# Peptides against a protein of PDB entry 7UQJ, part 256

Target 1, 160 residues: chain A of PDB entry 7UQJ
Amino acid sequence: PELYQNFNITPPRGVLFHGPPGTGKTLMARALAASCSSDERKITFFMRKGADILSKWVGEAERQLRLLFEEAKKHQPSIIFFDEIDGLAPVRSSKQEQIHASIVSTLLALMDGMDNRGQVIVIGATNRPDAVDPALRRPGRFDREFYFPLPDVKARFKIL

## One batch from the design tools (peptide; made by RFdiffusion4, then SolubleMPNN)

Design b2_p24_6_s2 (from b2_p24_6, 9 letters changed)
Fold by OpenDDE base, seed 4:
Structure b2_p24_6_s2 (fold): chain B 160 residues (1-160), chain C 160 residues (1-160), chain D 160 residues (1-160), chain A 24 residues (1-24)
Amino acid sequence: as target 1 above (160 residues)
Amino acid sequence: as target 1 above (160 residues)
Amino acid sequence: as target 1 above (160 residues)
Amino acid sequence: MVDELVEEAAKRLAEQMEERAREE
């Protein structure tokens, strides 16, 4: 936030880390948390997996998201890292669609409800950015996207 | 394969990458695959998740493991990376125990059945090394263990 | 840049990535650069090696550092990545000491001369954080340190 | 060995990302 304030840019409330599996998205999120923590200013790092939010919290997923954002706000400065965020917004399966739609709607509302002054950053990691609800990728949400390429594209053509 | 050959060391049949989530286990496995690939010698990288083997291959998980090892042998030098390998061997739940026990037994047999001359390396990644069946951690299987610590221990005490 | 900007934290002018070779320091720096680049906002990534600055630019190293920082400022938002930054500040060799001292002094001055409003992040990577001049590790310079641990110390003794 | 391999992989990734960042 203050960094973007210094740039006259509205701090993106969310950052999307995307790229193939095993490209260091989760490592980067933790590294960012570690770097932003000083002796004087500890950053609280919250990690959740998209699939865990759906599976462990059936019927409470929305509440758990709300509690997560409240806890992150209480312990600010904080980072909320959603690993496998595409697991929260799977596209087109009918009965699970409604549950997923509610969770996504809750996440959208929580990201929209973050004051631009709040010291809470949301990082989403995905292997499939196109499987993330486009609404999450809009300005004021995951409006910054970070591509984590495989270590060698030439090696990739050699390994696949 | 050749890396260990160049060192006159019998390639460990299995390497266990363990440590907290987001410490770069998957990244390291891919980096190893990429780095071992030269222009003259391409390494084939196979990736599977422990949970996917259980969920997608119900009743065929053992067969899919066999096919994976056969394909890896056919495309040697190769790396088989099992992400979340603790998902293949959850300890003590009764009815799922038998299915898990069969899959683990198949994996054990496949690792044991690798001739020391095969250029197939198996990498298992877990956040919970103690949740991995001790039989998988024995000599001739995942007999090399790699701990992936969090990026900063000092930052860790500040972020948690 | 924007990753730190997202945190409402004053951008550390410098981040030191330290840890054994092959722990993903360079990968992480590049992943950060790629991640901070969006379709709307490309981050310019500048990479230099500490040893290259000394060897290729004998008598012009200070000028090349100045030009690098000017170019980074011109193409902001930007990341300057110094790989092997300990190669710029080797400790105690007499005749090379004076040349190294001048280069380090120039780098210190350039890092100090960055306005907190500049969209230039400096990342230094080293295998030997204790070989980095303590002056570079002070607040307003490389004041954030990231340790990239080896995947396993125990496995290191088993693979070597 | 793992160290050198990861370092080389990281270097290659780095170079490719720099090349892409120049081409784009």
Scores: peptide ipSAE 0.005, ipTM 0.354, DockQ to the pose 0.130; fails the geometry check

Design b2_p24_6_s3 (from b2_p24_6, 8 letters changed)
Fold by OpenDDE base, seed 3:
Structure b2_p24_6_s3 (fold): chain B 160 residues (1-160), chain C 160 residues (1-160), chain D 160 residues (1-160), chain A 24 residues (1-24)
Amino acid sequence: as target 1 above (160 residues)
Amino acid sequence: as target 1 above (160 residues)
Amino acid sequence: as target 1 above (160 residues)
Amino acid sequence: EVEELSEEAAELLAKQMEERRAEE
């Protein structure tokens, strides 16, 4: 929030962290939450797994997403972190399309409905950015993408 | 291995990384793999998710674990990283106990069967160490535990 | 800036990332740049290597530093990242002292001349903090230091 | 532009976490 206000930067609504598993996507999201958090101003960090939203919230996923965004708005500044977002918003494949389509549509609507003034950042993490519905990767949604490469021996040799 | 040989420390067979989700457990495992990897001696990093072993390898989980450990031994020095190991080895609950018990028993046997001379380190990561079968947390298995606290406000106040 | 304002922290002019090679100093600097960057206001990330400033800009290093800081100020909010800053600002040793002294003095002056209101953060990364001129590590310069341990032999020995 | 928030950011976070563990 503040980084963005002082920088006159409208905080991006959504950031997609993508890269192989174990490249620190979730950790970075938590790191971002903690760095933006002060003693005076705690950032509330909401974590959900895409697969959990589908599997644990079967038939209630849309409601749970709405509640999550409402709670995030209530506790702003906040970060909503969707781990394994490709599990929540898989590329629409033919038959299971309807349930996934409703959940994706709800997430799209929630992201689109976020006021730019809202101090809510949504971070999606995926190992497979191409498995995420392209609609989520549009401007005003997950419009910023961060690649988390494997610690390549070379990136490590650059780091090392 | 060498670190331990130089310190005359028997390398632990298994290390449990525990802490809230997104506290860098997987990343640390990868960082360990890299940092133990030299130009002359690459550490092979094997990653599996506990939930994937259960869900994708239904009925073959034991075989896949054996193959994983064999491959890790073949490519030693190596790290086997089990992400979400609480998904693989949940605390034995009554009804689904038998299948989980067999997988856990296989993992126990594989960890117990690792020669101390094997340059294979097993890292388990969990968000819920108490959800991991206590048998896995015994000496000679995941006998070393690392807490990955949330990036608390303080470490960021160090960075900020 | 804002993070610092809400924290009532005067934004550090300079942050020293120190730790062994391979400890993610450069990437964190990029990640900070990225995380602070929005669609409406991009943080401009300026990267220079200390050794490159000395070797490629022999005789012009001071001018190049001035230009870098001017450009960073022009494109604020910005991050200036000096990788291998110990190459730029070695501890003053006797004979080559004069040329290094001038470059260090220029960097000191540039850091001292940054208005606290300037949305320019300077990040220096080094593998050898003790090889950095102590004058750079004073308040108002690289006055915040982040240790980038190797996944410490102790964290590894804890982990391992 | 795909910005690389890769290993180093995660290593810094790991370090932030280590520094906190050292303060605890």
Scores: peptide ipSAE 0.000, ipTM 0.357, DockQ to the pose 0.042; fails the geometry check
Fold by OpenDDE base, seed 2:
Structure b2_p24_6_s3 (fold): chain B 160 residues (1-160), chain C 160 residues (1-160), chain D 160 residues (1-160), chain A 24 residues (1-24)
Amino acid sequence: as target 1 above (160 residues)
Amino acid sequence: as target 1 above (160 residues)
Amino acid sequence: as target 1 above (160 residues)
Amino acid sequence: EVEELSEEAAELLAKQMEERRAEE
């Protein structure tokens, strides 16, 4: 709401930041968190790596996602930043389907279950937007995407 | 000094960050301020907008610059970050010459008057390096420039 | 050399960017690469993730590091950016010692073998500076460190 | 529809971050 109201944007439930590594996706997410934090309203920034959720919490990743969304809801206004979300929610048709399918399904359900009135923004960052399950990129989920180009190698940094 | 000594750099009196908007100039200045702050030595970060100094302090901008540099010197190690410095120090040949000329002259004098031993770094950020008075870009002032390219415009931000 | 000569710094062979995730380490490295790229002299930016070098090239990580440094030397001036360098060069005392020890040893040798005249800068980024082998943080290697604080929700960019 | 983060939005964001730090 207010975070995106400050941008005159209807809050997407999720925003996908995609682009090459080091294009400032994580930085933008943090800048958004900081810019939308007022003295009266601190935004709680929750950061998780997609690959870390899979690797650290084998068999509990779904529960960890639920806890994360509950904690974000308790500490709203909040931003959930999934770094490397392609690691959390790979394309379902990839051969490692079963374990990933449940996590993706849980993330979908959590994003679908967010009331439009909640001050929880979900930002996914990826270097591989095509590696993210298309179901996550649908309306009501990561339905807004921000590309982050490489800082143009052509733009001549003249350090004189 | 130590900020730059930590970098084994002879401190430039000023660094000009230039490049298109959104290229991370302000962020870099903050990251530098932060990076040079140790546990033992907090760097005081002074931020001013060039246009704000002109607009808010009509007739007192020179005094405000002097006070800013004095305060930065009192709280050294410090960084003075001038955002939109092209607003503070436009090219003297621009038609609004007289009021701008005195402010530019004061800024030049303040940068020239910094003892090379002072732990005060001046960072100017601009989207229009050509709009900055060339006198500020001379040795002993903003004698180091960092371009900040647009993230390659060719990497089309496809927000689908 | 010239990259850091433009900064009037004795080029560290390596710079360690450390700080919490999304503090702009990768962006800074890219901004530096781009800032030092002129029209006449494009800086070649080599980016590798530490964990990717370990995982993708099991048993060939040493060769890949050598090839990377050779390629960087062929395309000088160049920046080698190791993102998540704590994944490439974990503390040797970590229980997975043998495979990591050879990679760390190779990286040490490559950094030590860089002629001080080479226009190759190595930037390591980590969220866990304490997880990086202390041998990499010695003079002639990653002997300069840049902290990248979280944009503190309290304006305290404590770069300690 | 591809909503580009306008340079203006990035600037506004930077500006808001700056205003808050000037108040702190």
Scores: peptide ipSAE 0.000, ipTM 0.199, DockQ to the pose 0.073; fails the geometry check
Fold by OpenDDE base, seed 4:
Parts: C-alpha cells; sequence; structure tokens
Structure b2_p24_6_s3 (fold): chain B 160 residues (1-160), chain C 160 residues (1-160), chain D 160 residues (1-160), chain A 24 residues (1-24)
C-alpha cells in the first residue's frame, strides 16, 4: 500500500513496461526498485526472465513461479520483475498451447492471489505487449502499462 | 598503483558480457554505446535479442544477421549488441542442431569477416557463457569476457 | 586500437552517469574502461566512491583527490570513476557546508586543471544528479550527463 | 542512443505516472 501511496499510484498489482527493444524497460523496473528503496524501507528485487523460466524449469515452471511469489511476499516490500514476459506468457492462441497455458494460468492465479495490501509490485517488461496474453493485461494484473518509446531520432542524434 | 588495472584489451571484435540474470549486461552495452558517442563521433547502436532472431526470422535469421552486420558496417562506428546470445548461438552439441548450427556458422563467419580495422564492436550478453558455442568465445570473436557478478549481499543492502 | 583512435571523442572532461541506484552506472564506467582499452592503448581505470573519500580520508580528501588526478594523468589514457559522486560533492547549500565545500572546490579545480588534451576521462555516477553541486555539472566538468534509468540490480555486482 | 533512450523512457514514465496521478 504505502509504497504506492508515495507514488500516488493506486497500487498496480502489475505494471507492464512495453516498448521497442532498447528503451530501458528492464532499466526502469530496477529504477523503481532502487528509488523506492530507502534506508528505512528496503525493497527486495526479484528478477526473472520469461524465456529462462520456460527453458530451465520445464515441468517446474509453475512451481518456480509460486516460489518466486512466496519469496517476494516473504521479503516484502518487493518487486518482481519479469523481463521479457512475452516469453513467459505468450498469447494462449499460440501453437505451443498447453505448457504455456499452464504457466500463464499459474501467473494469472498468482497475480490474482496477491492481496492488494501486499507490498509486492510485479513489473513485466516486453518489446511486444500484443504478444502477452491479454488476460495478464486486465485490471488487477498488469493493469498499468508504461510505454517506453524510442527516443526521437533527433534525441538519438544528440546522444550520438 | 594496484587499483589501476591496465585493461590490456586488443580491440575486441566481440565482448561477451556474461553472468547471472539482472546483472546489467544489457545496460552496460547500452551505456558503452552512449559514452563512446561524442558530438564528433556518433556510435550507432544496434540491439538484437538472440531469442527474437530465432523466433521472428525462421529461415531468414542468417540473412538478418548478415543485414545487421552490413548495417553496422555501413553506419560505423557501431556497436552490435546481442542480448541473450545463448539463445541465438547455443552449443552445437545441443540436439536442436541444424537450425542453430546454421545461425552459429553465419555469426562466426560474420565475426570472422569483420575486418579488424572495422569500427564495429560486437557485444554479446548471456546469463550462461557455457551455453554459448565455444567457437564464438575464441580469439577474434567474443574473445573478451566480462563477468558480471551478482551484487554482494552487503552492497545489495546498502543500495536497498 | 583503431576503433578507439577512430572515436574522435574529444575526451569529455567529465561524464555524469546519473540515474536511480542500481542502474549500472558503476558497471558502465568499468565496461567503458575495458572497452576503450586496446592492446595498443591501455586505459587505466581508477575507481573511488564518494562516500569512501569523505569517510576514510577526513582532512586528507583533498589530497587524495589531487593524488588520484595526478596518478590518472601519469597513467593516461585513464578513466577516473567516482561512484556515488553525490556523496563527495553535495550541493553547497547543504548544512555540511565547510568540509564538502573544500572537497567540491578541489574537485572543481582538478577538473578545470585537466588539459582538454589530456587523455583522462572523469565519470561521476550518482543516483541523485540534483544532489551534485551544479558547479560540477557545468561545461568542461561533468558536461555530459547520461541518464541511467535503473537496470536490473544483479548486473551491478557482476562487472565489479 | 541507449542512454537517452533510457532517460527519455524514464522521463516518459515519470510523466505518464504524473499524468495518471492527475487523472486520478
Amino acid sequence: as target 1 above (160 residues)
Amino acid sequence: as target 1 above (160 residues)
Amino acid sequence: as target 1 above (160 residues)
Amino acid sequence: EVEELSEEAAELLAKQMEERRAEE
């Protein structure tokens, strides 16, 4: 609650950082973690990559997600950052249906099971918000989306 | 005296940023691009993700790699950043042999075909250096490896 | 060698890496040092932490800064990285006026005294650019600012 | 490129957060 009160953000259970590759989504998620951490209030940052969860934990991905959320809750206030969440929760209509469907359903249930009072923020980063299951983008899940635009070509030329 | 590590670094054709997830490998590559850019000398930063190259460009991945290197050479000085290069170039001994072998062979050839005089730096980021084909880790390719270690828990608690 | 020779980077006297904690500012500075080093051109990397300079060297901080810049000049091309420079050079209006004012004035003088032709780059990293004395952010000092939105915290410790 | 991407992304995020605060 309070972490979000300081941001005047109605506590998003989840924030989707979306935008082209290179826009600092992964960057910003950790930004939030560290900026929200004060000497008085340490935020535990958990990072997982969507593709790593699928590839490393074939058959245990659901359990690993559960453990991640349990650890995040135990170490609250916490941020769970899913880098490339489109790799974890592809659209259900994708041909790799069953395994992804189970993981998506588990993630949905975990996000739904987070008490709004829990000091756990979930940040998902994706280059392709449309590749993320729309069920994850509903209210109470990744209900806040932050678009990370490409820098204007002029700004791009000013850096360069 | 001793704090001064003379990084005796032959201009790496490729730098492998390796280490646990969330260790700012992607970040480092990006800030290298920006810091090496001056008003006089703009570094063009190309970013690709290993998994995206495989998934989006089935059968065109080799062509996309060639185009990437051609564009990088055309817009030199440039940095090509491969995020999660272990996704693009898994070890050849992995059972998904043929498609990955073709992409790996193409990437090897592209790295070998970079004239040492070319102002193209390739940065590969991986969480698993051992999952990257050892051929990519040879001299003249990703011959420099930067280990990105996990934050010491004490420093983690000082940041938090 | 040639990649960096070809980077006609008018050596910025100072680059301010700013952005929230864990953004890989420290990381970036080290990778810059490493990337800018070639077999032909070894860059000597100096790292100091702003808070460490104040805490360890009470009364000798100015001397330590002078020695650091002298060593950096002696071992050029070099990078001086000040991690958490906001700890070293707080805004002059902060109540810890006198000691900080002396250190800030010394750092200003050292940065101003760097011949633009000297191959010494100063990188300051801060989580709070507004906590850094504006005098350090002027042209010829930390005149280039790179915002590091927060990268994933894990990366920070792997480059170190 | 990427450092400004990052700055602009953060500024945009901050702005989007502020705009959302103004809408709430």
Scores: peptide ipSAE 0.000, ipTM 0.197, DockQ to the pose 0.094; fails the geometry check

Design b2_p24_6_s3 (from b2_p24_6, 8 letters changed)
Fold by OpenDDE base, seed 5:
Structure b2_p24_6_s3 (fold): chain B 160 residues (1-160), chain C 160 residues (1-160), chain D 160 residues (1-160), chain A 24 residues (1-24)
Amino acid sequence: as target 1 above (160 residues)
Amino acid sequence: as target 1 above (160 residues)
Amino acid sequence: as target 1 above (160 residues)
Amino acid sequence: EVEELSEEAAELLAKQMEERRAEE
């Protein structure tokens, strides 16, 4: 809410940034974070990489997600940025189902548990939106999507 | 040379983008690629992730690197972007030395073998420049480094 | 409005990107533009440099601004990006008052005349937010600011 | 569509890099 109060915008609980690799999803998330903080209102930016959560916190990923959301809530207004969120929450139908299922379940619960009034925004970035669990893309979670296209060389021409 | 001719900049053979995660290293690389391409001169952008090269091309990573550089040369002017290059070329002193050493050696040889006149620029992105083999950071390789800082939280303040 | 409809975000009329030179303000503006476009909804991006408006359109800058806003409205959803807007809209108290005052007055009127429902977002970028006329930084104009911090000066130096 | 605006991102990034290099 309050991250966007000055915007007369109901903040999404979650925003999915998707598009080809290196289209600036992560930069945009950081710039949005930087943008949403004022002199009066510092936004705390939390960044995690999906694959890092799985690999570094094997068996504690759920706890680390909880701690991350608690810390974000404690330091609100906050942005939680999940880079490569498809690495954290692959489609449940992927063969590595069980460990991913619990992490996805935890993330779903954490996103659902965010007060609509909470000053915590979650941004997920992925190169493969179709590889993200559809449950995360539902209303109240990553219900807003931003496509980051390739800076295709053709598009430059329409600006000049 | 020519990618940067309009800039009076001798193109680096290699550029290392480093800084905290999500500071826009990959976006910058793509944006540079798009920016350096004109109607008359399309740049081909090749993107590989360091960890993906190691994991997907186990035992063929060296061959895939060679093919990548050949393809980039064939489609010059070209940018090769290695995202998370610290995953491809960790410091040789790291315990997984042998497999990484051959890949690093191949990458070094490929970068050294680039004609100074070649329109192939290599951009490496890392969150951990100190985790990249120092041999890659020598003149004629990733001899130029760009730090991507956090959008300083203080900088956020003037925005709201 | 509609630029952000997929975001359930009422677009700001104007957003000021500020920060040291080369911090990615312009990149972010274009990435935002790109990000706000979907397959179903192309955003037209208009780019102008503040100094270019003054220098290239001497005596017609006000007309060119009007045409730019009309064209942006015609091609809505649209983003108008003013790079180096401090060159276009210096603080009215600066000694080059008269010519700048009319351009600033025109820009103020154009921004005020944008329907809250208009799908035209104006992004101004500056290295010197304090050099931008405070009237432009009021609610309904550039009422949101975005600071782009230096990639740490030390890290820029390693590139040159 | 969205490709066009990303090129603009790229131009602007390059222009910013160019301006950054011109300011040095």
Scores: peptide ipSAE 0.000, ipTM 0.372, DockQ to the pose 0.039; fails the geometry check

Design b2_p24_6_s4 (from b2_p24_6 with A2V A3E A6I E8K E18R L20R)
Fold by OpenDDE base, seed 3:
Structure b2_p24_6_s4 (fold): chain B 160 residues (1-160), chain C 160 residues (1-160), chain D 160 residues (1-160), chain A 24 residues (1-24)
Amino acid sequence: as target 1 above (160 residues)
Amino acid sequence: as target 1 above (160 residues)
Amino acid sequence: as target 1 above (160 residues)
Amino acid sequence: EVEELIEKAAELLAEQARERAEEE
């Protein structure tokens, strides 16, 4: 928060964490939520898995997304973290994934509808950024991307 | 490694990482693999998801586990990381989970069959430690448990 | 790296990770080092403990800092991680800490001397951000701060 | 070393857990 005020930068609405599984995407999102929380300014962290939204909320996924964003707005400052977001927002162009077009469209609309002055950050995490609908990766949505690579065994962690 | 030699402690064969999703279990396992890897002593990191072993290797899960352990032994020192191990090794007592009894039994046998002198560490990660078969949590298996709590939202991650 | 290029943002020279001991600061620094490393672009990770620089390098601490920064520059892109940086860079105003004034001044000069175009990131980790010399927390030095709070005690770290 | 890192990570996580409890 203060970072963006100090630099006169508008906070991103959405951040995409991408990288192989177990690269700390979810941990980082939680750490960021924790990090931006102070005694005076508690950040509320909302977590959802993309696959869970599709599997547990079949036919209600759009409503659950709306409720999630409303709750996040009500409890601002807040972070919405979508783990495995490629499960929630698959590429629309795939014939097999067309069933999710409404869910993707709802998420797009919710992200577009966020007030820039709103203290809600959306973090999406995926192992497959290319499986995420490119429309979600546009400005005002997941417009920032953080790569979380495998700690390469070969990368000289020369802990000297 | 040196820690165990210094304390005359036999290194654990298996470590259970448990805690809410996105608490860095997988990241820690990878970081451990990387940290124990030196220029002189590369650690090989094997990662599997419990759910993937069940879904992708239907009917071949036991064979895949055996192959994994053989490969880990071949490439020792090595770490085998089971992400979402509760998906692989559900509690045997549940009537619905009896379908996995053979897979659990195979994993038990593989862990029991590890030579104490082998440089293979097994790390299981779960969000639900109580969903893991208690037999896996016995000495010589996942006999050490590390909780991975949610990073608290409350503390001042002042991203200044 | 890509984040800053994609956003036309100059990467920070220094990031302060602060939060209680055991908040994943070191883990995160390692994960970041690993995360910024690709097959095409290996990041070199240098780790030092502040206390180790003072205790192991008595009288040579300034030289060791210079060598560290030179090595990091030579192996760019690189990350320099100072764990327990409050041990290295105590507040100058304390009469007992005046012995470290030269070391702090050297670190300041090294951070100031980094080319903004240089691919060297400095991460300092501390449990006591208020014990860090405020001069290090200025723009062009540790100008970004990440808190690392305690993840909730109640969850059974049964390190069995 | 792995266990020290795990213990340190666990300490890191346990200590992370105390502040949450102190803030709660």
Scores: peptide ipSAE 0.007, ipTM 0.399, DockQ to the pose 0.082; fails the geometry check
Fold by OpenDDE base, seed 5:
Structure b2_p24_6_s4 (fold): chain B 160 residues (1-160), chain C 160 residues (1-160), chain D 160 residues (1-160), chain A 24 residues (1-24)
Amino acid sequence: as target 1 above (160 residues)
Amino acid sequence: as target 1 above (160 residues)
Amino acid sequence: as target 1 above (160 residues)
Amino acid sequence: EVEELIEKAAELLAEQARERAEEE
C-alpha cells in the first residue's frame, strides 16, 4: 500500500509478479513488505502457495482464503502473497477443474470485495502468467503486472 | 569465480544459499550470474532443481551431474545453481537413501574434482540447511554459506 | 566489503542503485542486507532517506551522517542504505544549494574516509541518477552503478 | 561475497527495472 501511495497512485488491489522461476518474485514480495514496514507502521505479510491451497485444504480452500483475507484486513496494513498462483489454475481433469474454478471464483470475489479503504495488497506470483485466469488479471484484481526477467547477461549490459 | 577474486580468497568452489522460501536465493544466484557477466566476459548460468535431478533422471542423475559439470567447464566462466539442493538429501526410505547417497557422492566427487583454476562456481540453495549432507558443507565444496533471512520486521529490527 | 574483495578490486565504498520508482531498489538493498547476514555473521542495516536527511536534520545533517557512519563502523559488517539519494542534490535555490552542498561534501568525505578494511557498504538509491552529484559517482565512492529497470514484459523477450 | 551478492541482486533488480523502463 505505502509503496503505491508514495506515487499518488491508487494502490492496486493486486499485483501480479510473473517471470521465470528464481527471478525473485517471492523475495520481492517479502522485501516490499519489509520496505513498507516502518517503526511506526508494521506491515503484516501473509504468504500462501497456490499448490498448498489446493493440496492441504481440499474442500476448505475457499474458507481458508476467506479467513486469510479477514485476517489480512484485521492486521492491516497487510500484504497477501500468493506464490505459484498458477497452481490455482484448473488441472485439465474435470473434477479438479470444478474445484479449482470454485477456488478461483472465491479469490475473485475476495479481491472484488476489498474496499479501496483497506490497507491490504495482494501479490500473486507465477512462472506462467498465461495459466492465470484472465479474470484475475482485470482491473480491481491483479491489475498491475510486473515481469521478473531472468537476470540475463543482455539485460545486465544495459545496467552496468 | 570472479566474484570471489575480489576478496583475495581462493574462490570457494561452492556457495550455499540458505533461508526461508521466497527470500531470493534463486534470484540472487541469477543476479550473480548476470552481474559477473560483462561484455567482455559472459558467464554461462546452469540451473537444476534437486528434486528434478532425483525425479527426472532416476538412474541417470549421476551421469547428468557429470555432464552438467563438464558442460559448465566447457562454457566457463560458469555458474551451476542447484535449487532445492536439500532435495538431494535422502528421503528416509532405505531404497531412496541408497540412490540419494549415490547422487550426493557423485556431487561431492565433482566438486572435489574442480580445479581451483576452473572458472566454475557452484551455488546450492536450500530452505533446510540441516537437511544438506554435512559432507557438502566442507571446505572445497559448499564452504561458504549465505543466509537469506525473511525480510521480516524483526530481521529489520536486527538490521536497523 | 567482502563481496568486492573477491574481484581483486578495491571494494567499492558505495553502490548506486538507480532506476524508475518502484523497481525494487530499496527492496534489493534490504534483501541484500538480509542475504549478507548469516547465523555466524549478522549484518547491520542502516536506512536513511535523502529527503529526510535534509528535512528532519536541518543544520545537523552532517553530524547525523557522521554518527551514522560511526555507528555503521562500530556495528560492522554493516550496510548504509540511502534511499532517494538524489534528494541530497541541491534544489536550485541558492540557500538550499549551500546546505545541500555541505551535506554532499560531508558524505563525500565520509565515503573517502572509509578504510578499505571496514566492513561497511554504502548503497545509494535514486530515480534520477543524473541528479546525483558526479563527485559521488567517482571511484572509491558510488563507483558501481546498478540500474533497476522496470520489470516489464518486453524486457523478458530480450532476456529469454 | 555478500556485497557482491548485494550488487548482483541489485544488478538483477536493476536489470529488471531497466528493462521495464525501456519498455515504458
Scores: peptide ipSAE 0.008, ipTM 0.402, DockQ to the pose 0.052; fails the geometry check
Fold by OpenDDE base, seed 4:
Structure b2_p24_6_s4 (fold): chain B 160 residues (1-160), chain C 160 residues (1-160), chain D 160 residues (1-160), chain A 24 residues (1-24)
Amino acid sequence: as target 1 above (160 residues)
Amino acid sequence: as target 1 above (160 residues)
Amino acid sequence: as target 1 above (160 residues)
Amino acid sequence: EVEELIEKAAELLAEQARERAEEE
């Protein structure tokens, strides 16, 4: 948020961190939360794992998402980090259609319902950006994508 | 070397990274692989997710673990990182006993079978150390544990 | 330590995290401090910003550095993290020569004066490694360097 | 242990960020 304010850039509503497993997506999200927290301006960091929302909250996942966004809004400035967001919002054409479709629809509505003036940033992390519903990757949602490459085998070999 | 040499501590065969989700356990493990590699000494980094070994390799999980350790040994010096190791090696008292028991037994045997002179380090990451079979947390296995706390609001306040 | 022991690598006294702003250097340092604290072995984490040492402690910066290293040594095992270390230790050829030269000299002496047996790790973070005095980047000081590149300018602009 | 962990985490973050810069 502050970085965007300092650069006069309208903060994205959502940022997709994508790249191979263990490329530091989750750590980067926490880093961003920590770096944007000054002594003057503490950022509230919310983290949820996509698979956990589905598995722990069978039938209540939509409500849990709503509560998460409400709590994030109440504790502004806030970052909501969805780890493994592909687990929460798989492509609509996947055979587990109906339950995932309602959760995706809820998440879409929650992201669309965020006032651009709200100091709530949503970060999604995935190892498979193509496994995330394209509707989440549209402008006003996860419209910013950051590729977290594997350290190239060559760079890895130079660092390794 | 010198830190352990200076402390007269036998280097662990395995390190358990435990702590809340998104505290950078996976990134740390990868980072460990990168920094221990010099231009002179490349470290081969193997990463597996505990749940993936169980789900993708039904009935072959033990074989996949053996192959992983053999490949790590062949490409020494090596790091084997098990992300979400609690998914691979749950506590034996859990009702899903038999399949998990064989995998745990295989992992125990593989860790015990590592020559102390072998340049293979095993890192396990979990959000729930108490969900990992205590047999894996014994000396000569994951006998070093690193707590990845949430940046405690107090530590964050002292650090911020 | 163990990774270094197994790999026969001498552990560095200091690590330089370098790379563009917002690449997670500060977060990584914090995450590492947290990760290396086990229930048995708590690591004391000290954080200082290079610019803060210069600005807050005009004429006392050298003393503050000494006190910091003494306190870190007293509370071993310890990590000293210098955020924006280029602010503390600019290249000696910069026109602000004398004051910076004494601080750099003090930091060099403190890093050199650490017994290799001391459980004090120094991490410096900078956005400009070339702005850090090369004397700090020598073996036995910040002799390990980790480049935190921008997630590509587009990726950073998409996060930021 | 801690130093090594810190260094290594930094290298990976660093390397990941290099590759992103090389791919764009």
Scores: peptide ipSAE 0.009, ipTM 0.377, DockQ to the pose 0.051; fails the geometry check

